# Peptides against a protein of PDB entry 6UG1, part 20

Target 1, 304 residues: chain A of PDB entry 6UG1
Amino acid sequence: SNEERKRRKYFHMLYLVCLMVHGFIRNEWINSKRLSRKLSNLVPEKVFELLHPQKDEELPLRSTRKLLDGLKKCMELWQKHWKITKKYDNVGLYMRTWKEIEMSANNKRKFKTLKRSDFLRAVSKGHGDPDISVQGFVAMLRACNVNARLIMSCQPPDFTNMKIDTSLNGNNAYKDMVKYPIFWCEVWDKFSKKWITVDPVNLKTIEQVRLHSKLAPKGVACCERNMLRYVIAYDRKYGCRDVTRRYAQWMNSKVRKRRITKDDFGEKWFRKVITALHHRKRTKIDDYEDQYFFQRDESEGIPD
Target 2, 301 residues: chain A of PDB entry 6UG1 as posed
Amino acid sequence: SNEERKRRKYFHMLYLVCLMVHGFIRNEWINSKRLSRKLSNLVPEKVFELLHPQKDEELPLRSTRKLLDGLKKCMELWQKHWKITKKYDNEGLYMRTWKEIEMSANNKRKFKTLKRSDFLRAVSKGHGDPDISVQGFVAMLRACNVNARLIMSCQPPDFTNMKIDTSLNAYKDMVKYPIFWCEVWDKFSKKWITVDPVNLKTIEQVRLHSKLAPKGVACCERNMLRYVIAYDRKYGCRDVTRRYAQWMNSKVRKRRITKDDFGEKWFRKVITALHHRKRTKIDDYEDQYFFRRDESEGIPD

## One batch from the design tools (peptide; made by RFdiffusion4, then SolubleMPNN)

Design b1_p9_8_s4 (from b1_p9_8, 3 letters changed)
Fold by OpenDDE base, seed 1:
Structure b1_p9_8_s4 (fold): chain B 304 residues (1-304), chain A 9 residues (1-9)
Amino acid sequence: as target 1 above (304 residues)
Amino acid sequence: SLFEEILAE
């Protein structure tokens, strides 16, 4: 019915706000001064120097290469720190089906909300789920004065899916779900004027995204619980930005149709949510990023 | 709250 379409759209919006607020709160927690002092001790001086290379005026690419090597070494150091990777409880922050939502509304299952103190202890010990591990990695880079963002791929229920039964059958459903990350890192390269993508936990990869990312889910089974629609960046200064354009090859043709921003009402609403979570002034880094997104929109074109 | 205002629109 039209009423069920409205209800699913509204529930998608509410769920998206809750996810974006969760990302904001986790981004605040990883700015903990106590945690920062502990995590800086994991990075030896030689690796710190690679994270902060001098500008090579002859070949700026040499400075970018040093930064990339420093980030690789930080990823290796993080793997040594992280002792226990816990499985997610159920589906974690991956996408739920409409059936799972209806069943969860009937079952007063107390969501065990992780307290700030428990999170800081988990990161400090290296014991937690992959999301806590990525968030801790961002905290370590920030402790080394690196301009690192926490990236969250928000997975609200698909309001475009009007099927009643959306039950996911399959023995490998968990493996397919966790094949691609929900959280990752971006690092600002001041030499190339671009964001570097870092997945320290799942794919263990560093990339300079041009047209497509390795972190973008591919294949039907992987996309069932991980649809690239809302990739939100949280910086060290409490900035909040939609960076979906970086990771979406087909933003205009495919991704936009599954976003609340498909219509003018949804675009205005989503802009208000971003504005409410954006607690800093605009910078030249935002100008370079917006220019890159503009060039990506022009290069994709408008689907005929 | 600001979130209630954003959801009420």
Scores: peptide ipSAE 0.026, ipTM 0.701, DockQ to the pose 0.968
Fold by OpenDDE base, seed 2:
Order: C-alpha cells, then sequence, then structure tokens
Structure b1_p9_8_s4 (fold): chain B 304 residues (1-304), chain A 9 residues (1-9)
C-alpha cells in the first residue's frame, strides 16, 4: 500500500539517523585521552616517522609511499594487539530485513548496550567485534597524530523493497554478510591531497580509491545485508561528511535510487542530519574532497 | 547495540 511505503520510508529515515548518531558517539569514544595514551605506545618511533614523512619536494609520491608503508606497519601492529575477534551478535549493524524488524519489535530482546567504559576496555585489551577493532585502529592512528577518519557504511532497511515478506531467499551465511566491512578508516594524504582508504580488520587492505573500492559490496549474497548507500565519515574534530561518492562507482545510476536523497525532500532532510552531526568549520581538505566528488560525478555522467 | 535498544523502544 501507499501507507506501507510511507511507513518503510519513515522507518528507514529514523533507522539511518540512529546509525549516524551511533557512528558519531563511537567517534567521540575513540577520542578518549586515556585510550590514546595506551594506543600510542603500540607504535614504535620508526613507524611514527613513516606516518609523518617530510615532504619530498622532488617527488611528493615518495612521501606518500612512506605514509602507506607506515599505515601497513600500523595494520600489522594492530593485528598483534588484537587478541579476540568476537562474532557479531546476530547481524550487528548489517542490514536487517523488514520481517526481521517486525519480529524484533515483538521480541523484547534486551540488547546489551556497550557502555563507553566497556568499549574502552575492549579496545585496550584487544577483545571485541570487528567494528570495535576498526574503531580502535582509528583511535591508534589518532593517538599518533594522524588525520584518520572513522568511516561507517550505514545499513538502514531497504525502503525500496516493498515485498510483504522480505525474508532472505536462503541462509545467507555469516561469512557472506561479513565479507565486506561496515566500518573502516580513511587517512588524509597531505602530499597527494587525497583520502587513503584503510580496512585494517576485514580485507586488511590499503587503497587509494579512484573509480571503485574493494570495500564496495559485490554479489547478491553480500549486498542483501550490506548495500553501499550511506558512507559517513567522522573525523577527529567531529566533522561529519557523506563520502558515499568515493565508494560508489555508480552513484547516479544505481546508488541514488536506493537513498532517501533520491528526491529533493530527502536530500534536504539528509543534509539537515549531516549538518546536525557536523561540529567543525569547513577546511581546505573538504574543498579537495568536494572537488574530487565533483570530478567523479562528471565522469559518471547523468544516467540516461 | 545502542541502535538495537533504540529500535526496541
Amino acid sequence: as target 1 above (304 residues)
Amino acid sequence: SLFEEILAE
């Protein structure tokens, strides 16, 4: 019905806000001074120097290479620190079906909310789910004065799915769900004027995204619980930015159709949510990023 | 998760 369409759209919007607020809160928690002091001790001086290379005036690419090597070594150090990767409880922050949402509303499952103290302890011990691990990795880079962003791929239920039964056609194995991350890191490269993508936990990869990312979900089974629609970046200064354009190859043709921002009302609403979570002034880094997004929009073109 | 708590209310 038209009512069910409105209900699903509204619930998608509410769900999206809650996810974005969750990302914001986790971004505050990883700025903990106590955690920062502990995590900085994991990074040897030689690795710190690689994270902060001098500008090579002859070949700026040499400085980028040092930064990339430093980030690789940080991923290796992080793997040594992380002792226990817990499975997600149920589906974690991956996308639920509408049926699962309806069933969960009926089941007063006491979800144990992870408190800030428990999060900080989990990161400090190296015990937690993959999201906690990624968030802790961002905290470690921030402890080393790296301009690292927490990236969250927000997975609200698909409001474009109007099926009554939205059960998944088969046992989507936990492995297919977690094949691609929900959280990752971006690091600012001051030499190339670009964000470097870092997945320290799932794919264990560093990427300089041009047209597509390895972190973008591919295949039916993976996309059922992980649709790239709302990739939100949280920086160390409490900036909040939509960076979906970086990771979406087909933003205009495919991704936009699955976003609330497909219409002017949704665009204005979503911009209001971003603005409410954006607690810093614009910087020249944002100008370089917006220029990159513009070039990506021009290169994709308008879908016919 | 905090999110699951908000959805359970």
Scores: peptide ipSAE 0.024, ipTM 0.725, DockQ to the pose 0.074
Fold by OpenDDE base, seed 3:
Structure b1_p9_8_s4 (fold): chain B 304 residues (1-304), chain A 9 residues (1-9)
Amino acid sequence: as target 1 above (304 residues)
Amino acid sequence: SLFEEILAE
């Protein structure tokens, strides 16, 4: 019905705001001075120097290569620090079906909200789910004065799915759900004027995204609980930016149709949410990023 | 709340 369409759209919006606020809160927690002091001790001086290379005036790419090597070594150090990767409780922050939401409304499932103190302890001990691990990795890079962003792929329920029963076929194994991450890292490369993508936990990859990301979900089974629609970046200065364009190959043709921003009302609404979560002034880094997004929109073209 | 303002539109 039209009423059910409105209800699903509204619930998607509500759920999206809750997810974006969750990302904002986690981004505050990883700025903990106490955690920063502990995590900086995990990074040897030689690795710190690689994270902060001098500008090579002859070949700026040499400086980028040092930074990439430093980030690789940080991933290896993080893997040694992280002792226990817990499975998600149920589906974690992956996408729920409408049926699962309806069933959860009837069952007052006390989601155990992780307290700030418990989060800081989990990161410090290296014990937690993959999301906590990624968040801790971002905290470690920030402790080393690296301009690292927390990236969150927000997974609200699909308001474009109008099926009554949205039960997943029983074959959608936990392995297919967790094949691609929900959280990752971006690092600013001051030499190339680009964001470097880092997945320290799931795929254990570093990439310089041009047209396609390895972190973008592929295949039906993986996309059932992980649809790339709202990739939100949280920086160390409490900036909040939509970076979906980086990771979406087909933003205009495919991704936009699955976003609240498909219409003017949804675009205005989503801009208000971003503005409310953005607590810093604009910088030249934002200008370079917006220029990159513009070039990506031009290169994709208008869908026929 | 800001949340209510964002959703009341």
Scores: peptide ipSAE 0.025, ipTM 0.699, DockQ to the pose 0.962
Fold by OpenDDE base, seed 5:
Structure b1_p9_8_s4 (fold): chain B 304 residues (1-304), chain A 9 residues (1-9)
Amino acid sequence: as target 1 above (304 residues)
Amino acid sequence: SLFEEILAE
């Protein structure tokens, strides 16, 4: 019905705000001074120097290479620190079906919310789910004075899916779900004036994204619980930015149709949400990023 | 608030 379409759109909006607030809170927790002091001790001086190379005036690319090598070594150090990767409880923060939402409303499942103290302990021990591990990795880079962002791919239920039963049939549903991450890291390269993408846990990859990312879900089964629609960046100064354009090859033709921002009302609403979560002044880094997004929009063109 | 605007619709 038209009513059910409105209800699903509304519930999608509410769920999206809850996810974005969750990302904001986790971004605050990883700024913990106690955690920072503990995680800085994991990074030896030689790796710290690679994270902070001098500017090579002859070839700035040499400085970027040192930073990339430092980030690679940080990923190796993080793997040594992390002792136990827990499976997600059910689907974690991956996309739920409408049926799963309805069934969960009927079942008073006591969601055991992870407290700040429990999170800090989990990161410090190297014991938790992949999301806690990525968040801890961002905390380690921030402890080393690296301008690292926490990235969250928000997975609200698909308001464009009007099927009543959206049950996912398949024994491999968990493997397909976790094939691509929901949380990752971005690091500012002051030499190239670009964000470097880092997945320290899932794909264990470092990318300088130009047109597409390996972190973008591919294949029907993987996209059922992980649709790239709302990639939100949380920085160390409590900035909040939509960075979906970086990771979406087909933003205008495909991704926009699955976002609340497909219409003017949804665009205005989503801009209010971003503004409410953005607690810093604009910087020259934001100008370089917006210029990159503009060039990506021009290069994609308007879908026919 | 944004939450109140969402809850009032």
Scores: peptide ipSAE 0.025, ipTM 0.690, DockQ to the pose 0.443

## One batch from the design tools (peptide; made by RFdiffusion4, then SolubleMPNN)

Design b1_p10_1_s1 (from b1_p10_1, 6 letters changed)
Fold by OpenDDE base, seed 3:
Structure b1_p10_1_s1 (fold): chain B 304 residues (1-304), chain A 10 residues (1-10)
Amino acid sequence: as target 1 above (304 residues)
Amino acid sequence: LEEILKLLEK
């Protein structure tokens, strides 16, 4: 019905806000001074120097290569620190079906809300789910004075799916779900004026995204619980930015149709949500990023 | 959050 379409759109919006606020809170927690002091001790001086290379005026690419080597070594150090990767309780922050939402409304499932103290302890011990591990990795890079962002792929229920039964068929549902991350890292390269993408936990990859990312879900089974729609960046200064354009190859043709921002009302609403979560002034880094997004929109073209 | 919820009700 038209009423069910409105209900699903509204519930998607509410769920998206809750996810974006969750990302904001986790980004605040990883700025803990106590955690920063502990995690800085995991990074030896030689690796710290690679993270902060001098500018090579002759070949700036040499400085970028040092930074990439430093980030690779940080991923290796992080794997040594992390002792226990817990499975998600149920589906974690991956996308729920409408049926699962309706069933969960009837069941007062106590969401185990992890307290700040328990989170800091989990990161400090190296015990937790993949999301806690990625968040801890961002905290370690920030402890080394690296301009690292926490990235969150927000997975609200698909308001464009009007099927009554949205049950997922498949014996490997968990493996397919966790094939791609929900949380990852970006690091600012001051030499190339670009963000470097880092997945320290899931795919264990570092990339400089051009047209597509390895972190973008591919295949029907993987996309059932992980649809690339809302990739939100949280920086060390409490900035909040939509960076979906970086990771979406087909933003205009495919991704936009699955976002609340497909219409003017949804665009204005989503801009208000971003503004409410953005607690810093604009910087020249934001100008370089917006220029990159503009070039990506021009290169994709307007869908026919 | 409450301000954002008020923005959802409009």
Scores: peptide ipSAE 0.029, ipTM 0.733, DockQ to the pose 0.114
Fold by OpenDDE base, seed 2:
Structure b1_p10_1_s1 (fold): chain B 304 residues (1-304), chain A 10 residues (1-10)
Amino acid sequence: as target 1 above (304 residues)
Amino acid sequence: LEEILKLLEK
């Protein structure tokens, strides 16, 4: 019905806000001074120097290579620190079906809310789910004065799916779900004027995204619980930015159709949500990023 | 839900 379509749209919007607020809160917890002091001790001086290379005036690419090597070594150090990777409880922050939502609303399942103290302890001990691990990795980079963003791929239920039963029949549902991350890191490269993508936990990869990312879910089974629609960046200064354009090859042709921002009302609403979560002034880094997104929109073209 | 949406509509 038209009513069910409206209900699913509104529920999607609420769920998206709750996810974005969750990302914001986790980003605040990452900025813990107590955690920073502990995590800085994991990074030896030689690795710190690689994270902060001098500008090579002849070949800026040499400085970028040092930064990339430093980030690689940080991923290795992080793997040594992280002792226990817990499985997600149920589906974690991956996308739920409408049926699962309806069933969960009827079941007063006490969602075990992780407290800030428990999070800080988990990261400090190296015990937690992959999301906590990525968040801790961002905290470690920030402890080393790296301009690292927490990236969250927000997975609200698909309001464009109007099927009554959305049961997922896959025996390998968990493996397919966790094939791609929900959280990752971006690091600002001051030499190339670009964000470097870092997945320290799942794919264990570093990439300089041009047209597509390895972190973008591919294949039907993976996309059932992980649809690239709302990739939100949280910086160390409590900035909040939509960076979906970086990771979406087909933003205009495919991704936009699955977003609340497909219409002017949804665009205005989503902009208000971003603005409410954006607690810093604009910087020249935002200008370079917006220029990159503009060039990506021009290169994709507007779907006719 | 409506209140949160209304707060975001302001």
Scores: peptide ipSAE 0.028, ipTM 0.723, DockQ to the pose 0.099
Fold by OpenDDE base, seed 5:
Structure b1_p10_1_s1 (fold): chain B 304 residues (1-304), chain A 10 residues (1-10)
Amino acid sequence: as target 1 above (304 residues)
Amino acid sequence: LEEILKLLEK
């Protein structure tokens, strides 16, 4: 019905806000001074120097290469620190079906909310799920004075799916779900004037994204619980930005149709949510990023 | 955020 379509749209919006607030809170927690002091000790001086290379005036690419090598070594150090990767309870922050949401509303199961103290302890011990691990990695880079963003791919239920029964078939659902990350890192390269993508936990990859990312889910089974729609960046100064354009090859033709921002009302609403979570002034970094997004929109063209 | 939630309750 038209009513059920409205209900699913509103529930999607509510769920999206809750996810974006969760990302904001986790971004505050990883700024903990106590955690920062502990995690800085994991990074030896030689690796710190690679993270902060001098500007090569002859060939700025040499400075970028040092930063990339420093980030690779940080990923290796992080793997040594992280002792236990826990499986997600159920589906974690991956996308739920409408049926699962209805069933969860009927089951008064107390969601065990992870407290700030428990999170800080989990990161410090190297014991937790992949999301806690990525968040801890961002905290380690921030402890080394790196301009690292926490990236969250928000997975609200698909309001474009009007099917009542979206039973996800099959025993391999967990493996397909976790094939691509929900959380990752971005690091500002002051030499190339670009964000570097870092997945320290899942794919263990570093990318300089131009047109496509390896972190973008591919294949029907992987997209059932991980649809790239709302990639939100949280910086160390409590900035909040939509960076979906970086990771979406087909933003205009495919991704936009699955977003609340497909219409003017949804665009205005989503801008209000971003603005409410954005607690810093605009910087020259935002100008370079917006220029990159503009060039990406021009290169994709208008959808037919 | 509270204003956004109030907009969702309508």
Scores: peptide ipSAE 0.028, ipTM 0.727, DockQ to the pose 0.157
Fold by OpenDDE base, seed 4:
Structure b1_p10_1_s1 (fold): chain B 304 residues (1-304), chain A 10 residues (1-10)
Amino acid sequence: as target 1 above (304 residues)
Amino acid sequence: LEEILKLLEK
């Protein structure tokens, strides 16, 4: 019905705000001074120097290569620190079906909200789910004065799916679900004027995204619980930015149709949500990023 | 949703 379409759109919007607020709160927690002091001790001086290379005026690419080597060594150090990777409770922050939402509304499942103190302890001990591990890795890089962002792929229920039964075929669902991350890291490269993508936990990869990312879900089974639609970046200064354009090859032709921003009302609303979560002044880094997104929109073309 | 946004601005 038209009413059910409106209800699903509204619930998608509400769920998206709750996810974006969750990302904001986790981004605040990883700025803990107590955690920073502990995590800085994991990084030896030689690796710190690689994270902060001198600018090579002859070949800026040499400085980028040192930074990339430093980030690789940080991923290796993080694997040594992390002792226990827990499975997600149910589906974690992956996408729920409409049927799962309806069933959950009837069951007052007490979401065990992890307290800030418990989160800081989990990161410090190296015990937790993959999301906590990624968030801790971002905290370690920030402790080394690296301009690292927490990235969150927000997975609200698909309001464009009007099927009544959206039951997923059960048996391999968890492996396919966790094949691609929900949280990852970006690091600012001051030499190339670009963000470097870092997945320290799931794919254990570093990439300089041009047209496509390895972190973008591929295949029907993986996309059932992980649809690339809302990739939100949280920086150390409480900036909040939509970076979906980086990871979406087909933003205009495919991804936009699955977003609330497909219409002018949804675009204006989503801009208000981003603005409410963006607690810093604009910088030249934002200008370089917006220029990159513009070039990516021109290169994709406007869908006919 | 506007009320939720107002709560996030505080």
Scores: peptide ipSAE 0.026, ipTM 0.725, DockQ to the pose 0.068

Design b1_p10_1_s2 (from b1_p10_1, 5 letters changed)
Fold by OpenDDE base, seed 4:
Structure b1_p10_1_s2 (fold): chain B 304 residues (1-304), chain A 10 residues (1-10)
Amino acid sequence: as target 1 above (304 residues)
Amino acid sequence: LEEILELLSK
């Protein structure tokens, strides 16, 4: 019905706000001074120097290469620190079906909300789910004065799916679900004026995204619980930015149709949500990023 | 939800 379409749209919007607020809160917890002091001790001086290379005036690419090597070594150090990767409880923050939502509304499952103290202990011990591990990695880079962002791929239920039964078929549902991350890191390269993508936990990759990312879900089975639609970046100064354009090859032709921002009402609403979570002044880094997104929109073309 | 949307609209 038209009424059920409206209900699913509104529920998607509410769920999206809750996910974006969750990302904001986790980003605040990453800025813990106590955690920062502990995690800085994991990074030896030689690796710290690679994270902070001098500017090579002849070939800025040499400075970028040092930063990339430093980030690779940080990823290796992080794997040595991390002792236990827990499986997600149920589906974690991956996308739920409408049927799962309806069934969960009837079951008052007390979501065991992880407290800040428990999070800090989990990161400090190296015990937790992949999301906690990524968040801890961002905290370690921030402890080394690196301009690292927490990235969250928000997975609200698909309001464009009007099927009554949206049950997922298949025994490999968990393996396909966790094939691609929900959380990752971005690091500002001051030499190339670009964000570097870092997945320290899932794919264990460092990427300079041009047209597409390895972190973008590909294939039917993995896209059932992980649809790239709302990739939100949280920085060390409590900035909040939509960075979906970086990771979406087909933003205008495909991704936009699955977002609340497909219409003017949804665009205005989503801008208000971003603005409410954005607690810093604009910087030249934001200008370079917006210029990159503009060039990517022109290169994709406007869908006919 | 409308109230949250209105609160976010202010």
Scores: peptide ipSAE 0.030, ipTM 0.740, DockQ to the pose 0.091
Fold by OpenDDE base, seed 5:
Parts: structure tokens; sequence; C-alpha cells
Structure b1_p10_1_s2 (fold): chain B 304 residues (1-304), chain A 10 residues (1-10)
């Protein structure tokens, strides 16, 4: 019905706000001074120097290469620190079906909310799920004074899916779900004036995204619980930015149709949510990023 | 999130 379509749209909006607030809170927790002091000790001076290369005036690319090598070594150090990767007890922050939402409403399951103290302990010991691991990696880079963002791919239920029963094929569902990450890192390269994408846990890859990312879910089975729609960046100064354009090859033709921002009302609403979570002034970094997004929109073209 | 979903299902 038209009513059920409205209900699913409003529920999607509310769920999206809750996810974005969760990302904001986790981004605050990884700024813990106590955690920072502990995690900085994981990074040797030689690796710290690679993270902070001098500007090569002759060939700025040499400075970028040092930063990339430093980030690779940080990923290796992080793997040594991380002792236990826990599976998600359920689907974690991956996309739920409408049926799963309705069933969870009927079952008074006591959700174990992870407290700040438990999170800090988990990161400190190297024991937790992949999301905690990525968040801890961002904390380690921030402890080394790196301009690292926490990236969250928000997975609200698909309000464009009007099917009641989405029979997810059970057995391979977890493997397909976790094939691509929900959380990752971005690092500012001051030399190239671009964000570097880092997945330290899942794909264990570093990318300088131009047109597409390896972190973008591909294939029907992977997209059932991980649909690239809302990639939100949380920086060390409590900035909040929509960076979906970086990771979406087909933003205008495909991704926009699955977002609340497909209409003017949804766009204005989503801008208000971003603005409410954005606690810093604009910087030249934001100007370079917006210029990159503009060039990407021009290169994709307007959908017919 | 799941607690919020439970609160919203009421």
Amino acid sequence: as target 1 above (304 residues)
Amino acid sequence: LEEILELLSK
C-alpha cells in the first residue's frame, strides 16, 4: 500500500539517524586520551616518521609513497596487536530485512549494549568484532597525529523493497555479508590533497580511489546485507561528511534511487542530519574533497 | 540500535 511505503520510508529515516549517531559516538570514544597513549606505543619511531614525511618539493609523489608505506606497516602492527576477531552474534550493523525487523519487535531480546569502558578494554586487549578492530585502528592512527577518519557505510533497511518476505538463502549468508566491510578508515594525504582509503581488517587493502573502490559491494548476495548508499566520514575534530560519492561509481544512475535523498524533501532532511552531527568549521581539506566530488559528478553525467 | 528498534516497535 501507499501507507506501507510511507511507513518503510519513515522507519528507514529513523534507523539511518540511529546508525549515524552510533558512528558519531564511536568516533568520540576513539578520541579517548587513555586509549591514545596506549596505542601510540604500538608504533615505532621509524613508522611514525613514515606517517609524517617531509614534503619533497621535487617529487611530491615520494612523500605520498612514504605515507603509504607507513600505513601498510601500521596495518601489519595492528594485525599483531589484534588477538581475537569475534564473529557478529547476529548481522551486526549490516542491513536487516523488513521481516527481521518485525520479528525483532516481537522478541524482547535484551540487547547487550557495549559500554564505553568495554569498548576501550576490547580495543586495548585486541579482542572484539571487525568493527571494533577498525575503530581501534583509526584510534591508533589518531594517536600518531595522523588525520584519520572513521568511515561508516550505514545500512538502514531498504525502503524501496516492498516485498514482505525477503527469503535470504541461509547457509552462505554470513560469508557473503562479511565479504565487504561496514567500517573502514580514510587518511588525508596533504601532498596529493586526497583521501587515502584503508581497510585494515577485512580486505587488508590501501586504495587511492579515483573512479571505483574495492570496498564497494559487488554481486547480488553481497548487496542483500551491504548496499552502498550512505558512506559517512567522522573526523578527529567531530566533522561529519557524506563521502558516498567516492565509493559509488554509479551515484546518479543507481545509488541515488536507493537513498532518502532521491527527492527534495529527503535531501533537505538528510542535510539537516549531517549538519547536526558536524561540529567543526569548514577547512581547505573540505574544499579539495568537494572539488573531487564535483569532478566525479561531471564525469558520471546526469542520468537520463 | 536493536534497543532503539525495540523501542520504536512499541
Scores: peptide ipSAE 0.026, ipTM 0.727, DockQ to the pose 0.100; fails the geometry check
Fold by OpenDDE base, seed 2:
Structure b1_p10_1_s2 (fold): chain B 304 residues (1-304), chain A 10 residues (1-10)
Amino acid sequence: as target 1 above (304 residues)
Amino acid sequence: LEEILELLSK
């Protein structure tokens, strides 16, 4: 019905805001001074120096290579720190079906909300789910004065799916779900004027995204619970930015159709949500990023 | 829900 379409759209919008606020809160928690002091001790001086290379005036790429090597070593150090990777309870922050939402509304399942104290303890001990691990990795880089962003791929229910029963074929659902991350890291490369993508936990990869990312879900089974639609970046200064354009090869042709921003109302609404979560002034880094997104939009073209 | 969406739409 038209009513069910409206209900699903509104529920998607609410769920998206709740996810974006969750990302904002986690981004605040990883700025903990107590956590920062503990995590800085995990990084030896030699690795810190690689994270902060001198500018090579002859070949800026040499400085980028040092930064990339430093980030690789930080991933290795993080793997040594992290002792226990817990499975997600149910689907974690991956996309739920409409049926699962309806069933969950009927079942007053006390979602154990992780408290700030429990989060800080989990990161400090190296015990938690993959999301906590990624968030802790961003905290470690921030403790080393690296301009690291927390990235969240927000997975609200698909309001474009009008099927009543959205039961997923259950057999490999968890493996396919966790194949791609929901949280990752970006690091600002001051030499190339680009964001470096870092997945320290899931794919254990570092990439300089040009046209597509390895972190973008591929295949039907993976996309059932992880649809790349809302990739939100949270920086150390409480900036909030939509960085979906980086990771979406087909932003205009495919991704936009599955976003609330497919229409002017949804675009204006989503811009208000971003603005409400964006607690810093614009910087030249944002200008370079917006220029990159513009070039990516021009290169994709407008879908005919 | 509508109130939150309205508050966010203002």
Scores: peptide ipSAE 0.030, ipTM 0.738, DockQ to the pose 0.103
Fold by OpenDDE base, seed 1:
Structure b1_p10_1_s2 (fold): chain B 304 residues (1-304), chain A 10 residues (1-10)
Amino acid sequence: as target 1 above (304 residues)
Amino acid sequence: LEEILELLSK
């Protein structure tokens, strides 16, 4: 019905806000001074120097290469620190079906909310789920004075899916679900004036995204619980930005149709949510990023 | 939900 369509749209909007607020809260927690002091000790001086290369005026690419090598070594150090990767409870923050949502409303399952103290302990010990691990990695980079963002791919239920039964087929659902991350890192490269994408936990990859990312879910099975729609960046100064354009190859033709921002009402609403979570002034870094997004929109074109 | 959406829509 039209009412069911409205209900699913509104529920998607609420769920999206809850996810974005969760990302904001986790971004505050990783700014912990106590955690920062502990995690800085994991990074030796030689690796710190690679994270902070001098500007090579002749060949700025040499400075970028040092930063990339420093980030690679940080990923290796992080793997040594991280002792226990826990499986997600159920589906974690991956996308739920409408049926699962309806069933969960009927089930009085008390979700155990992770407290700030428990999170800080988990990161410090190297024990937790992949999301906690990525968040801890961002905290380690921030402890080394790196301009690192926490990235969250928000997975609200698909309001464009009007099927009643959205049961996912089969036992491999967990492996396909976790094939691509929900959380990752971005690092500002001051030399190239670009964000570097870092997945320290799942794919263990560093990339300089041009047209496509390795972190973008590919294949039907992976997209069932991980649809690239709302990639939100949280910086160390409590900035909040939509960076979906970086990771979406087909933003205009495909991704926009699955977003609340497909219509003017949804666009205005989503801008208000971003604005409410954005607690810093604009910087030249935001100008370079917006210029990159503009060039990506022009290069994709408007779908006919 | 409608109230939150209205609060965010105002």
Scores: peptide ipSAE 0.030, ipTM 0.738, DockQ to the pose 0.102

